# Peptides against a protein of PDB entry 7SID, part 61

Target 1, 151 residues: chain A of PDB entry 7SID
Amino acid sequence: LHMYLMLLKELPGEEYPLPMEDVLELLKPLSNVCSLYRRDQDVCKTILNHVLHVVKNLGQSNMDSENTRDAQGQFLTVIGAFWHLTKERKYIFSVRMALVNCLKTLLEADPYSKWAILNVMGKDFPVNEVFTQFLADNHHQVRMLAAESIN

## One batch from the design tools (peptide; made by RFdiffusion4, then SolubleMPNN)

Design b2_p17_5_s4 (from b2_p17_5, 9 letters changed)
Fold by OpenDDE base, seed 3:
Structure b2_p17_5_s4 (fold): chain B 151 residues (1-151), chain A 17 residues (1-17)
Amino acid sequence: as target 1 above (151 residues)
Amino acid sequence: SRREEILQKAEEFLNAE
């Protein structure tokens, strides 16, 4: 786990995007890792903070590529799971803030939610719509962060 | 390259776990 987290931390950001094939390889184990540590707040926060680099890579990719769609799908599955558990009130505010930052980055890449759509339990949630929920978060810092991303 | 190093470490991690 710690090695994987270190790898995520060292991923190139928007300035040096990775080939989509490399992104796919890094995303493959992510869902399993998140599932295993879903109840560990510190691990979840760390994962969410580090996958920001992945979001930046996805935002610059060719939308017509099958590999891009695959990578986006795998990533959105993970984000959707975190969103779902947030709705079930499983995460403390610091984890929710990390999630908001991920969603913010997605909106920067896809302002109209063309592909940034979370599918949870068979229902679609556009990321811009998801932000509305965080505006009503119980913690003031989460609300402020969400509001900042809208403006 | 840095990318190759990262991918190699990722593979090592996956094989070790």
Scores: peptide ipSAE 0.028, ipTM 0.612, DockQ to the pose 0.042
Fold by OpenDDE base, seed 2:
Structure b2_p17_5_s4 (fold): chain B 151 residues (1-151), chain A 17 residues (1-17)
Amino acid sequence: as target 1 above (151 residues)
Amino acid sequence: SRREEILQKAEEFLNAE
């Protein structure tokens, strides 16, 4: 876990994106890691903070690439799981803050949620619709962050 | 390169699982 988190932290930003195949390889274990530590607030927060770089990389890629679609799908699966558990009130505000930042970055890359769609329990939830729900979050800082992220 | 270093460490991590 610690090694993986270190790798995520060291990922280049959007100015120097990794090849999509490399991003895909880094994403492969992510769902498993998140699943194992889904109840650890600190680990979840750390993961969400670090995967921001992945989102930035995804936004720089050709949407027609099979690897891009695969990477997007794997990432969205993870975000969907975090969203689902958030709806079940499983995460503290600091984790929700990190999730909002991820969603914000997704919307920057895909403002109209053409590909940024969360599939949770067989239902589709466009990220733009999911994002607006944080405007009504119980925690003031989460609401403020969501409001500041509206473009 | 930095990319290669990251990928190498990733591989090491994955193989350690």
Scores: peptide ipSAE 0.024, ipTM 0.586, DockQ to the pose 0.042
Fold by OpenDDE base, seed 5:
Structure b2_p17_5_s4 (fold): chain B 151 residues (1-151), chain A 17 residues (1-17)
Amino acid sequence: as target 1 above (151 residues)
Amino acid sequence: SRREEILQKAEEFLNAE
């Protein structure tokens, strides 16, 4: 995982978006990695921070391709898992901060949650509704970040 | 390309874990 994350840091940022095929290759093993390290707060925070790069690429891509839909689905699966564990109070505030940043980026790309919908345990949760719940987070910095992201 | 090389190496590391 650590070597994988180090390699991810070498990828170009938002100014030079990756082809969707490259985004898919990054996302394919990600869900498995997240599952293995779901109890490690530092690893989860790092993963969420690195996934921001992927989200930015997704938001700049043409939404008409099958590859784009596949990438969106794989990403939403990961975010849904993190959100589910957050509701179960499994993550500290710094991990929740990273998750809010991911959700913020999703809302910038899809403000009305047309495709940004989390499916957790067979139930659909639009990201805009999920995001609103962080306005009532127990930690002040999480609430502040969520509130600032509305503007 | 450099991007492709990085992605390939990343997959190899993940599959090895």
Scores: peptide ipSAE 0.032, ipTM 0.622, DockQ to the pose 0.051; fails the geometry check
Fold by OpenDDE base, seed 1:
Structure b2_p17_5_s4 (fold): chain B 151 residues (1-151), chain A 17 residues (1-17)
Amino acid sequence: as target 1 above (151 residues)
Amino acid sequence: SRREEILQKAEEFLNAE
């Protein structure tokens, strides 16, 4: 885990995007990490903060690439899992803040949720619709962060 | 190369769990 998190910390930002092939490799173990540590709030927060770099890379990629579609699918699976557990009230506000930041970045890349659709338990949830639910979050900082993304 | 090495080690760790 620590080594993987260290790798995520060293991901280049939006100004220096990774090749999509590299993004795919980075995403492969992510679902397993999230599954193993889904009850650890600090680890979840760290993961969500670091995957922001992945979202930025996805947003700048060629959408017609098979690798891009694969990366999008793998990433959305992870985000969908975090969303699902959020709905089950499993995460504290700081984790939800990190999730909102991820969703915000996704909306910047795909404002109309053409590809940014979460599939949870066989149902599709467009990110733009998911995002609006955070406007009614119980924690004021989460609501404020969500509101800032729309204004 | 360094990143690839770290990733490989991370995957090995996860597969061992």
Scores: peptide ipSAE 0.029, ipTM 0.559, DockQ to the pose 0.057

Design b2_p17_6_s1 (from b2_p17_6, 9 letters changed)
Fold by OpenDDE base, seed 1:
Structure b2_p17_6_s1 (fold): chain B 151 residues (1-151), chain A 17 residues (1-17)
Amino acid sequence: as target 1 above (151 residues)
Amino acid sequence: SELQKEAEKQAQEFIEQ
C-alpha cells in the first residue's frame, strides 16, 4: 500500500502529463487497493486526493486513443464505487470532500459529462448530476466546497 | 473491453465487501 500511495503521490499533474499507457498501468490495481482499505477513512481520503492528478492527465489527453478510453474507464469505475458507498453513508466528511474535488476536476475536463459518467450497478450517472447532490450534503464544508465549484 | 470488465468486477467486490 505505502509504495503504491507513494507512486500515486508522485504522479505528474496537468503541466507534466504522463503517457496514457503509464497512467493506465497505475490505475489497474487501484480498485483492488480501494476495496482492501474501504473501511480506512484516512487511506481512502489519501487515495482520492492523489488521483486528482490522474484526472488532470486525462483532461490533457486525446480521447480517441484506446489507452485513454481504458484509463478513463478504470478511473470512473473507482469513483463510481466511492460514490455508491458515499450514498450508503460509509464515508466521513473528509473523504466526501476529497471525492467532491475529484468530481470537480472531472467537470473541469468534461463540463457536459460527455465521457464523465459513473456506471454503478448497471446504471449510468453523469457526473454533473452526481455533483449537484453534494450541494445538499449533511456537512457544511462539503456543501460549501460543492457550491464553490459551481459559482 | 476485458480490462473494463475486470475493473467492474473489482468495483462490485469493493461495493459488496
Scores: peptide ipSAE 0.508, ipTM 0.911, DockQ to the pose 0.857
Fold by OpenDDE base, seed 5:
Structure b2_p17_6_s1 (fold): chain B 151 residues (1-151), chain A 17 residues (1-17)
Amino acid sequence: as target 1 above (151 residues)
Amino acid sequence: SELQKEAEKQAQEFIEQ
């Protein structure tokens, strides 16, 4: 786990994009890692904070390549799972804060949710629709973060 | 793709555990 987290942490942001092939290789084990540590709030928070760099990288890439679509799919699948478990109240506010930051970054890259769509249990949810639900979060800091992202 | 199908399978396991 620690080795993998270190690799995720070292991903460059929008200003220094990696080849999409390298991004895809890093995303392949992500869902499995999240599943193994789903009940560890600190690990989940750390993962969500690190994958912010992935979103920034994906937003700058050529959307016409198969590798870009695959990388987007890998990332969105994980975010969708975190969103679903959030609705089931499985995560504390600090994890939800990290998730909101991921959604915010997605909306910055795709404000009209053309590709940023979460598929959960066979249903599609545009990220902009998902994001607005955090405006009504039970924790004031989560609501504040969501509101600041809009304004 | 096969990669996406595998990811969706893993996500389902993630949710159900």
Scores: peptide ipSAE 0.502, ipTM 0.909, DockQ to the pose 0.862
Fold by OpenDDE base, seed 3:
Structure b2_p17_6_s1 (fold): chain B 151 residues (1-151), chain A 17 residues (1-17)
Amino acid sequence: as target 1 above (151 residues)
Amino acid sequence: SELQKEAEKQAQEFIEQ
């Protein structure tokens, strides 16, 4: 875990995008890691904070590439799982804050949710629709973060 | 793709744990 988290920490930001092939390789184990540590709030928060760099890379890529579609799929699958568990009240506010930041970044790249769609248990949920739900979050800081992202 | 199918399987496990 620590080695993987270290790799995520070292991901370059928006100014230095990675080749999509490298992004895809980093995303491949992500779902498994998240699954293993789903009950560890601190680890989940850390992962979500680190993958923000990946989201920024995905938003600037050519959507016509197969690797781009695969990388987007890998990422959205994980985000969808986090969102689903959030709806089941499995995560504290700090984890939800990190998730909102991920969703915010997705909306910046795809404001109309053309490709930013979460598929959970066979159902599609556009990120803009998902994001709106956080405006009604029980924690005021989460609501505020969601609101400032729209305004 | 097979990669996406595996990811979805892992995500399902993620949800069910």
Scores: peptide ipSAE 0.508, ipTM 0.911, DockQ to the pose 0.852
Fold by OpenDDE base, seed 4:
Structure b2_p17_6_s1 (fold): chain B 151 residues (1-151), chain A 17 residues (1-17)
Amino acid sequence: as target 1 above (151 residues)
Amino acid sequence: SELQKEAEKQAQEFIEQ
């Protein structure tokens, strides 16, 4: 886990995107790692904070390539699971804050949710639709973070 | 793809459904 988190932390930002092949390799173990540590709030928060760089890389890449679609699928599958468990009130506000930041970054890359769609239990949920639900979050700071993204 | 199928399987375990 520590090594993997270190690798995620070292991902370059939007200004210096990685080749999509490298991004895909980093995403391959992500779902498994998240599953193993789903009940650890601190680990979940850390993972969500680090994968922000992945979204930035995805937004700068050619969306028509197979590798891009695969990378998007790997990432969105995990985000969808976090969102699902959030609806079931499994995560504290700090984890939800990190999730909102991921969703914000997705909307910046894909404002109309053309590819940023969460598939959970066979249903599709566009990220822009998912994001608006956090405007009604029970925690003040989560609502504020979501609200500032609207303007 | 097989990669996506594996990810979905792991996500299913993630949400315990």
Scores: peptide ipSAE 0.502, ipTM 0.908, DockQ to the pose 0.720

Design b2_p17_6_s2 (from b2_p17_6, 11 letters changed)
Fold by OpenDDE base, seed 5:
Structure b2_p17_6_s2 (fold): chain B 151 residues (1-151), chain A 17 residues (1-17)
Amino acid sequence: as target 1 above (151 residues)
Amino acid sequence: SSRQQQAQQQAQEFLNQ
């Protein structure tokens, strides 16, 4: 886990994108890692903070390429799972804060939710629709972060 | 696609664990 998290942490931001092939290799084990540590709040927060770089990287890519769509799908699968477990009240506010930051970054890259759509249990949920639900979060800091993102 | 199907399966495993 430590080695993988270090690699994930070192992902470049929007200014210096990686080749999409490299992004795909880094995303490949992500779902499995998240599954193994789904009940560990600190690990989940760390993962969500690190994958912010993935969103920034994906936002610069050619959206017409197969590799870009594949990478987007792999990433959105993980975000969808975190969102579903959040609705089931499995995560503390600090993890939800990290998730909101991921959703915010997605909306910055795709304001109209053209590709930023979460598929959970066979149903599609546009990220903008998902994001608005955090405006009613039980924790004030989560509500504030969500509100600041749209103002 | 096969990759998409695999991703959905992994998501289900994530949720069910």
Scores: peptide ipSAE 0.211, ipTM 0.806, DockQ to the pose 0.839
Fold by OpenDDE base, seed 2:
Structure b2_p17_6_s2 (fold): chain B 151 residues (1-151), chain A 17 residues (1-17)
Amino acid sequence: as target 1 above (151 residues)
Amino acid sequence: SSRQQQAQQQAQEFLNQ
């Protein structure tokens, strides 16, 4: 886990995007890692914070590329799972904060949710629709973060 | 695709933990 997290942490930012092939390799184990540590709030927070770089890379890639669509799908699958568990009240506010940051970054890359769509249990949820729900989050800091993100 | 199907399966496992 820690080795993987270290790799995620060292990802280049938006200013220097990774080749999509590298992104795919990093995303490959992500779902499994998240699954194993879904109940660990600190690990989940760390993962969500690190994958912000992935979101930025995905947003700068060719949308018509098969690899890009594949990477987007894999990433959104994980985010959708975090979103679902959030609705089930499984995560503390700090994890939700990290998730909101991911969603914010997705919306910056895809403001109209053309590709940023969460599929959870067979249903599609555009990220812009999902994001607005955090404006009504029970924790004031989460609400504030969400509100700041739309300004 | 096969990879997409695998990802969805992993997500389902994630949710079912």
Scores: peptide ipSAE 0.219, ipTM 0.809, DockQ to the pose 0.873
Fold by OpenDDE base, seed 1:
Structure b2_p17_6_s2 (fold): chain B 151 residues (1-151), chain A 17 residues (1-17)
Amino acid sequence: as target 1 above (151 residues)
Amino acid sequence: SSRQQQAQQQAQEFLNQ
């Protein structure tokens, strides 16, 4: 876990995009790691903070490539799972804030949710629709962060 | 692809259980 988290932390931002093939390799174990540590708030927060770089990398890539679509799908699967567990009230506000930041970054890359769609339990939820729910979050800091993202 | 979709569904189900 620790080594993997270090690798995620060291991901370059949008100014230094990774080859999509490398992004895919980093994403492959992500769902398993998240599943194993789904009840650990600190680990989840750390993961969500680090994967912000993945979104930035995806936004700088050719969206029509098979590898890009694969990377998008793997990433969105993880975000969808975090959102699902958030709806089940499994995460404290600090984790939800990290998730909002991920959603914000997704919307910056895809404002109309053309590809940024969460599939949860067989149903599709556009990120722009999902994002609005955080405007009514129980914690004021989460609401404020969400509001700042659209204003 | 079909393989990608299948893998994504399996991963989603695993995470959301």
Scores: peptide ipSAE 0.197, ipTM 0.795, DockQ to the pose 0.556
Fold by OpenDDE base, seed 4:
Structure b2_p17_6_s2 (fold): chain B 151 residues (1-151), chain A 17 residues (1-17)
Amino acid sequence: as target 1 above (151 residues)
Amino acid sequence: SSRQQQAQQQAQEFLNQ
């Protein structure tokens, strides 16, 4: 876990995107890692904070390539799972804050949710629709963070 | 694709834990 988290942390930002092939390799173990630590709030928060760089890389890539679609799918699958568990009240506010930041970054890259769609239990949920639900979050800081993207 | 199927299966396991 530590080594993997370190690799995620070292991902370059939007100004210096990685080749999509490298992004794919980093995404391969992500769902497994998240699954193993789904009940650990601190680990989940850390993972969500680090994967922000993945969205930045995806936004700078050719959206029409198969590799891009594959990377998007793997990433969105994990985000969808975090969102689903959030709806089931499995995560504290600090984890939800990190998730909102991921969703905000997705909306910056894809404001109209053309590719940013969460598939959970066989159903599609556009990120822009998912994001609006956090405006009504029970915790004031989560609501405030969500509202910042609208203003 | 096979990778997409694997990702979905892993997500299912993620949700089922």
Scores: peptide ipSAE 0.217, ipTM 0.808, DockQ to the pose 0.875

Design b2_p17_6_s3 (from b2_p17_6, 6 letters changed)
Fold by OpenDDE base, seed 2:
Structure b2_p17_6_s3 (fold): chain B 151 residues (1-151), chain A 17 residues (1-17)
Amino acid sequence: as target 1 above (151 residues)
Amino acid sequence: SKLIEEAKKKAEEFINS
């Protein structure tokens, strides 16, 4: 886990996007890692914070690339799962804040939710619609973060 | 794609675990 997290942390930012092939390789084990540690709030927060680099990379890629679509799909699948569990009140505010940051970054990359759509249990949820729900989060810091992201 | 389908499967496991 920690080795994987370290790899995620050391990913280049938007200034130097990773080759999509590398992004795909990093995303492959992500769902498994998240599943294994879904009940560990700290690990979940850390994962969400580190995958911000992935979001930035995805936003700089060619949308018509098959590899890009695959990477986006893999990533959004995980985010969707976090969103679902968030709605089930499985995560504390710090994890939710990390998720909001991911969603914020997605919206910056895809303001019109052309590809940033969460599919959860067969239903599609555009990230822009999902994001607005955090404006009503029970925790004030989450609400504030969401509100600041809208402005 | 196969990768997306596999990811979805793993996500379901994630949700249901």
Scores: peptide ipSAE 0.392, ipTM 0.890, DockQ to the pose 0.898
Fold by OpenDDE base, seed 4:
Structure b2_p17_6_s3 (fold): chain B 151 residues (1-151), chain A 17 residues (1-17)
Amino acid sequence: as target 1 above (151 residues)
Amino acid sequence: SKLIEEAKKKAEEFINS
């Protein structure tokens, strides 16, 4: 876990996008790591904060290749799982804040949710529709963050 | 793709764990 988190933390920002092949390699263990530590709020928050770099890399990609779709799909699948568990009230506000930041970054890259679509249990949920739900979050900071990001 | 399907399976495990 620690080595993986360190690797995620050291990812360059959108100014220096990684090759898609490298992004794919980083995403491969992500679901497993999240599953192992799903009950650890701090770890989940840390993961979500670190994967922001991945989102930025995906958003800067102008390639319409299988690798790009695979990377996007793998990432969105994990985000969808976090969102689902959030709806089940499994995460505290700090984790939800981190999730909103991920969704915000996705919307910045894809405002119309052309590719940013969460698939959860066989159903599709465009990120722009998912994002609006956080405007009604029980925690005021989450609502505020969502409200600041909607424009 | 196969990778996406595998990711979905892992996500399901994540949700159900």
Scores: peptide ipSAE 0.393, ipTM 0.891, DockQ to the pose 0.938
Fold by OpenDDE base, seed 3:
Structure b2_p17_6_s3 (fold): chain B 151 residues (1-151), chain A 17 residues (1-17)
Amino acid sequence: as target 1 above (151 residues)
Amino acid sequence: SKLIEEAKKKAEEFINS
């Protein structure tokens, strides 16, 4: 529902991270919302842009806590789904741009993909490996964004 | 965790919807 999108839009900035417990609550309905709007490119782009705050929050968290692992897991399942559908050519370049930004932020927090690993259909895909594939994206702006993130 | 498993299930619905 658009109410959820509004809540995501109103997330605090990086300077004021949410408690991990609150992040978990926000992530719980995320997969369902994405599923309902998976065919709406604009909504998907909006979701991916808004969850950037979540990525930044996760990157600053204590990696040893169970809540952090749970939040990371829930978030990565959604990103993995977007990645999978991207491979199936379901998303236009603007959505892929938003996804690359999410992946970029993940790599800033975890450059060696120690925890940033996408599990899709039982297979593991480190985010750094996934990110590299966008260097060969069909759209020039996506390739440029991916290349910019390496420098 | 149970929470992650539930998330994975929902992600599968996302992929297959």
Scores: peptide ipSAE 0.393, ipTM 0.890, DockQ to the pose 0.888
Fold by OpenDDE base, seed 5:
Structure b2_p17_6_s3 (fold): chain B 151 residues (1-151), chain A 17 residues (1-17)
Amino acid sequence: as target 1 above (151 residues)
Amino acid sequence: SKLIEEAKKKAEEFINS
């Protein structure tokens, strides 16, 4: 786990994107790692903080390539799962904060939700619609973070 | 794609675990 998290942490961001092939290799074990540690709030927060680099990297890639679509899909399935479990009240506010940051970054990369769509249990949810729900979060810091994206 | 389908399966396992 720690070795994998280190690799995610060191992923270059928007200014210096990796080849998409390398991004795909890093994303392959992500769902498994998340599943194994889904009940560990600290690990989940750490994962969500580190995958911010993935969003920044994807935003600078060639959107017309198959590899880009595959990378986006792999990433979005994980984010969708975190969102679903958040709706089921499985995560504390600090994890939700990290998730909101991921969603904010997605909206910055894709303001019109052309590709930033979460698919959960066979249903599609545009990130902008998902994001709006955090404006009504029970924790004030989560609401504040969500509101920052509007202005 | 095959890769996306596999990712969806893993996500479902994540949700249901």
Scores: peptide ipSAE 0.389, ipTM 0.889, DockQ to the pose 0.901

Design b2_p17_6_s4 (from b2_p17_6, 11 letters changed)
Fold by OpenDDE base, seed 5:
Structure b2_p17_6_s4 (fold): chain B 151 residues (1-151), chain A 17 residues (1-17)
Amino acid sequence: as target 1 above (151 residues)
Amino acid sequence: SELQAQAEKEAQEFINQ
C-alpha cells in the first residue's frame, strides 16, 4: 500500500502531465486498493487527495485518445463508488472534503460534464448534478468547500 | 472494453463489502 500511495503522490500535476499510458498503469490497481481499505477513513482520504493529480493529468490530455478514455473510465468508476458510499453515510467529513475536491477538479477540466459522468449500478450521474448535493451536506466545512467552487 | 468491465466489477465489489 505505502509503495503504491507514494507513486500516486509523485504524479505530476497539470503543468507537467505524464504520458497517458503511465497514468493508466497507475490507475489499474486503484479500485482494488480502495476496496481493501474501504473502512479506513485515513487511507481513503489519502487516496482521494493523491488522485487529484490524475484529474489534472486527464484534463491536459488528448481527449481523442483511447488511452485517455480508458483512464477517464478507471478514475470515474472509483469516484462513483466513493460517491455512492458517501450517500450511504459511510465516510466522515474529511473524506467527503477530499471527494468534493476531486469533483471540483473534474468540473474545472470538464465544466459541461461531457465526459465527467459517474456510472453507478448502471445509472449515469453527471458530476455537476452530483456536486450540487454537497451544498446540502450536514457538515459546514463540506458545504463551504462546495459553495466556493460556484463563485 | 475489457478493462472498463473489470473496473466496474471491482467497483461493485467495493460497494457491496
Scores: peptide ipSAE 0.496, ipTM 0.910, DockQ to the pose 0.859
Fold by OpenDDE base, seed 1:
Structure b2_p17_6_s4 (fold): chain B 151 residues (1-151), chain A 17 residues (1-17)
Amino acid sequence: as target 1 above (151 residues)
Amino acid sequence: SELQAQAEKEAQEFINQ
């Protein structure tokens, strides 16, 4: 875990994007890692904060390639799982804050949710629709972050 | 794709834990 987290932390940002092939390889174990540590709030927060760089990389790449679509799918699948568990009240506000930041970054890259769609248990949820639900979050800081992102 | 199918399977396990 620690080695993987370190790798995620060292990901280049938007100003220095990784090759999509490398992004895809990084994302492959992500779902399994998240699953293993789903009950550890600090680990989940850390993961979500680090994968922000992945979204930035995706936004700077050609969306027509197979690797791009695969990378998008890998990432969105994990975000969808976090979203679902959030609805089940499994995560504290700090994790939800990190999730909102991920969703915000997705919306910046895809404001009309053309590809940013969460598929959870066979159902599609466009990120722009999912995001608005955080405006009604129980925690004031989450609501404020969501509201700031909309403006 | 096969890769996406595997990811969805793992995500389902993630949800169901």
Scores: peptide ipSAE 0.501, ipTM 0.911, DockQ to the pose 0.852
Fold by OpenDDE base, seed 4:
Structure b2_p17_6_s4 (fold): chain B 151 residues (1-151), chain A 17 residues (1-17)
Amino acid sequence: as target 1 above (151 residues)
Amino acid sequence: SELQAQAEKEAQEFINQ
């Protein structure tokens, strides 16, 4: 975990995008790591904060390759799982804040959710529709963050 | 793809734990 988190933390931002192959390699173990530490709120928050760099890399990519689609799929699958568990009230507000930031970054790259679609248990949920649900979050800071990001 | 299928399987395990 620590090695993986360190690697995620050291990722460059959108100004210095990584090759898609490298992004994909970083995303491959992500679901497993999240699964192992799903009950650790701090770890989940940290993971979500670190993967923002990955989201920015995905958003800046103009390539329409198999690797791009795979990387997008890997990331969206994990985000979908976090969203699902959020609906089941498994995460505290700080984790939800981090999730909203991820969704915000996705919407900045894909405002109309052309590719940013969460698939959870066989059902598709466009991120722009998912995002609006956080406007009604129980925690005021989450609502505020969502409201600030919608424009 | 096979990679996506594996990811979805792992995500399902993530949800079910």
Scores: peptide ipSAE 0.500, ipTM 0.911, DockQ to the pose 0.859
Fold by OpenDDE base, seed 3:
Structure b2_p17_6_s4 (fold): chain B 151 residues (1-151), chain A 17 residues (1-17)
Amino acid sequence: as target 1 above (151 residues)
Amino acid sequence: SELQAQAEKEAQEFINQ
């Protein structure tokens, strides 16, 4: 876990995106790691904070490539899982804050949710719709972050 | 709790499907 988290932490920013092939390689174990530590709020928060760099990489990529679609799919699956558990009130506000930041970054790259769509239990939830729901979050800081992201 | 355990199981299934 610690090694993987370290690798995620060291991801380059938006200014220096990784090749999509490298992004895919980093995303391969992500779902498994999230599954193993889904109950650990601190680990989940850390993961979500680190994958912000992945979102930035995805936003800078050619959407027509197969690798981009695959990377988007792998990433959105994980985000969808976090969203699903968030709806069931399984994550504390700090984790939800990190999730909102991920969603914010997705919307910056895809404001109209053309590809940023979460599929959860067979239903599609566009990220802009999902994001709007955080405006009604129970925690004031989450609501503020969501509102700030719209402005 | 049972609710938490159920949610975690569902999450695992979702992530690993």
Scores: peptide ipSAE 0.355, ipTM 0.852, DockQ to the pose 0.064

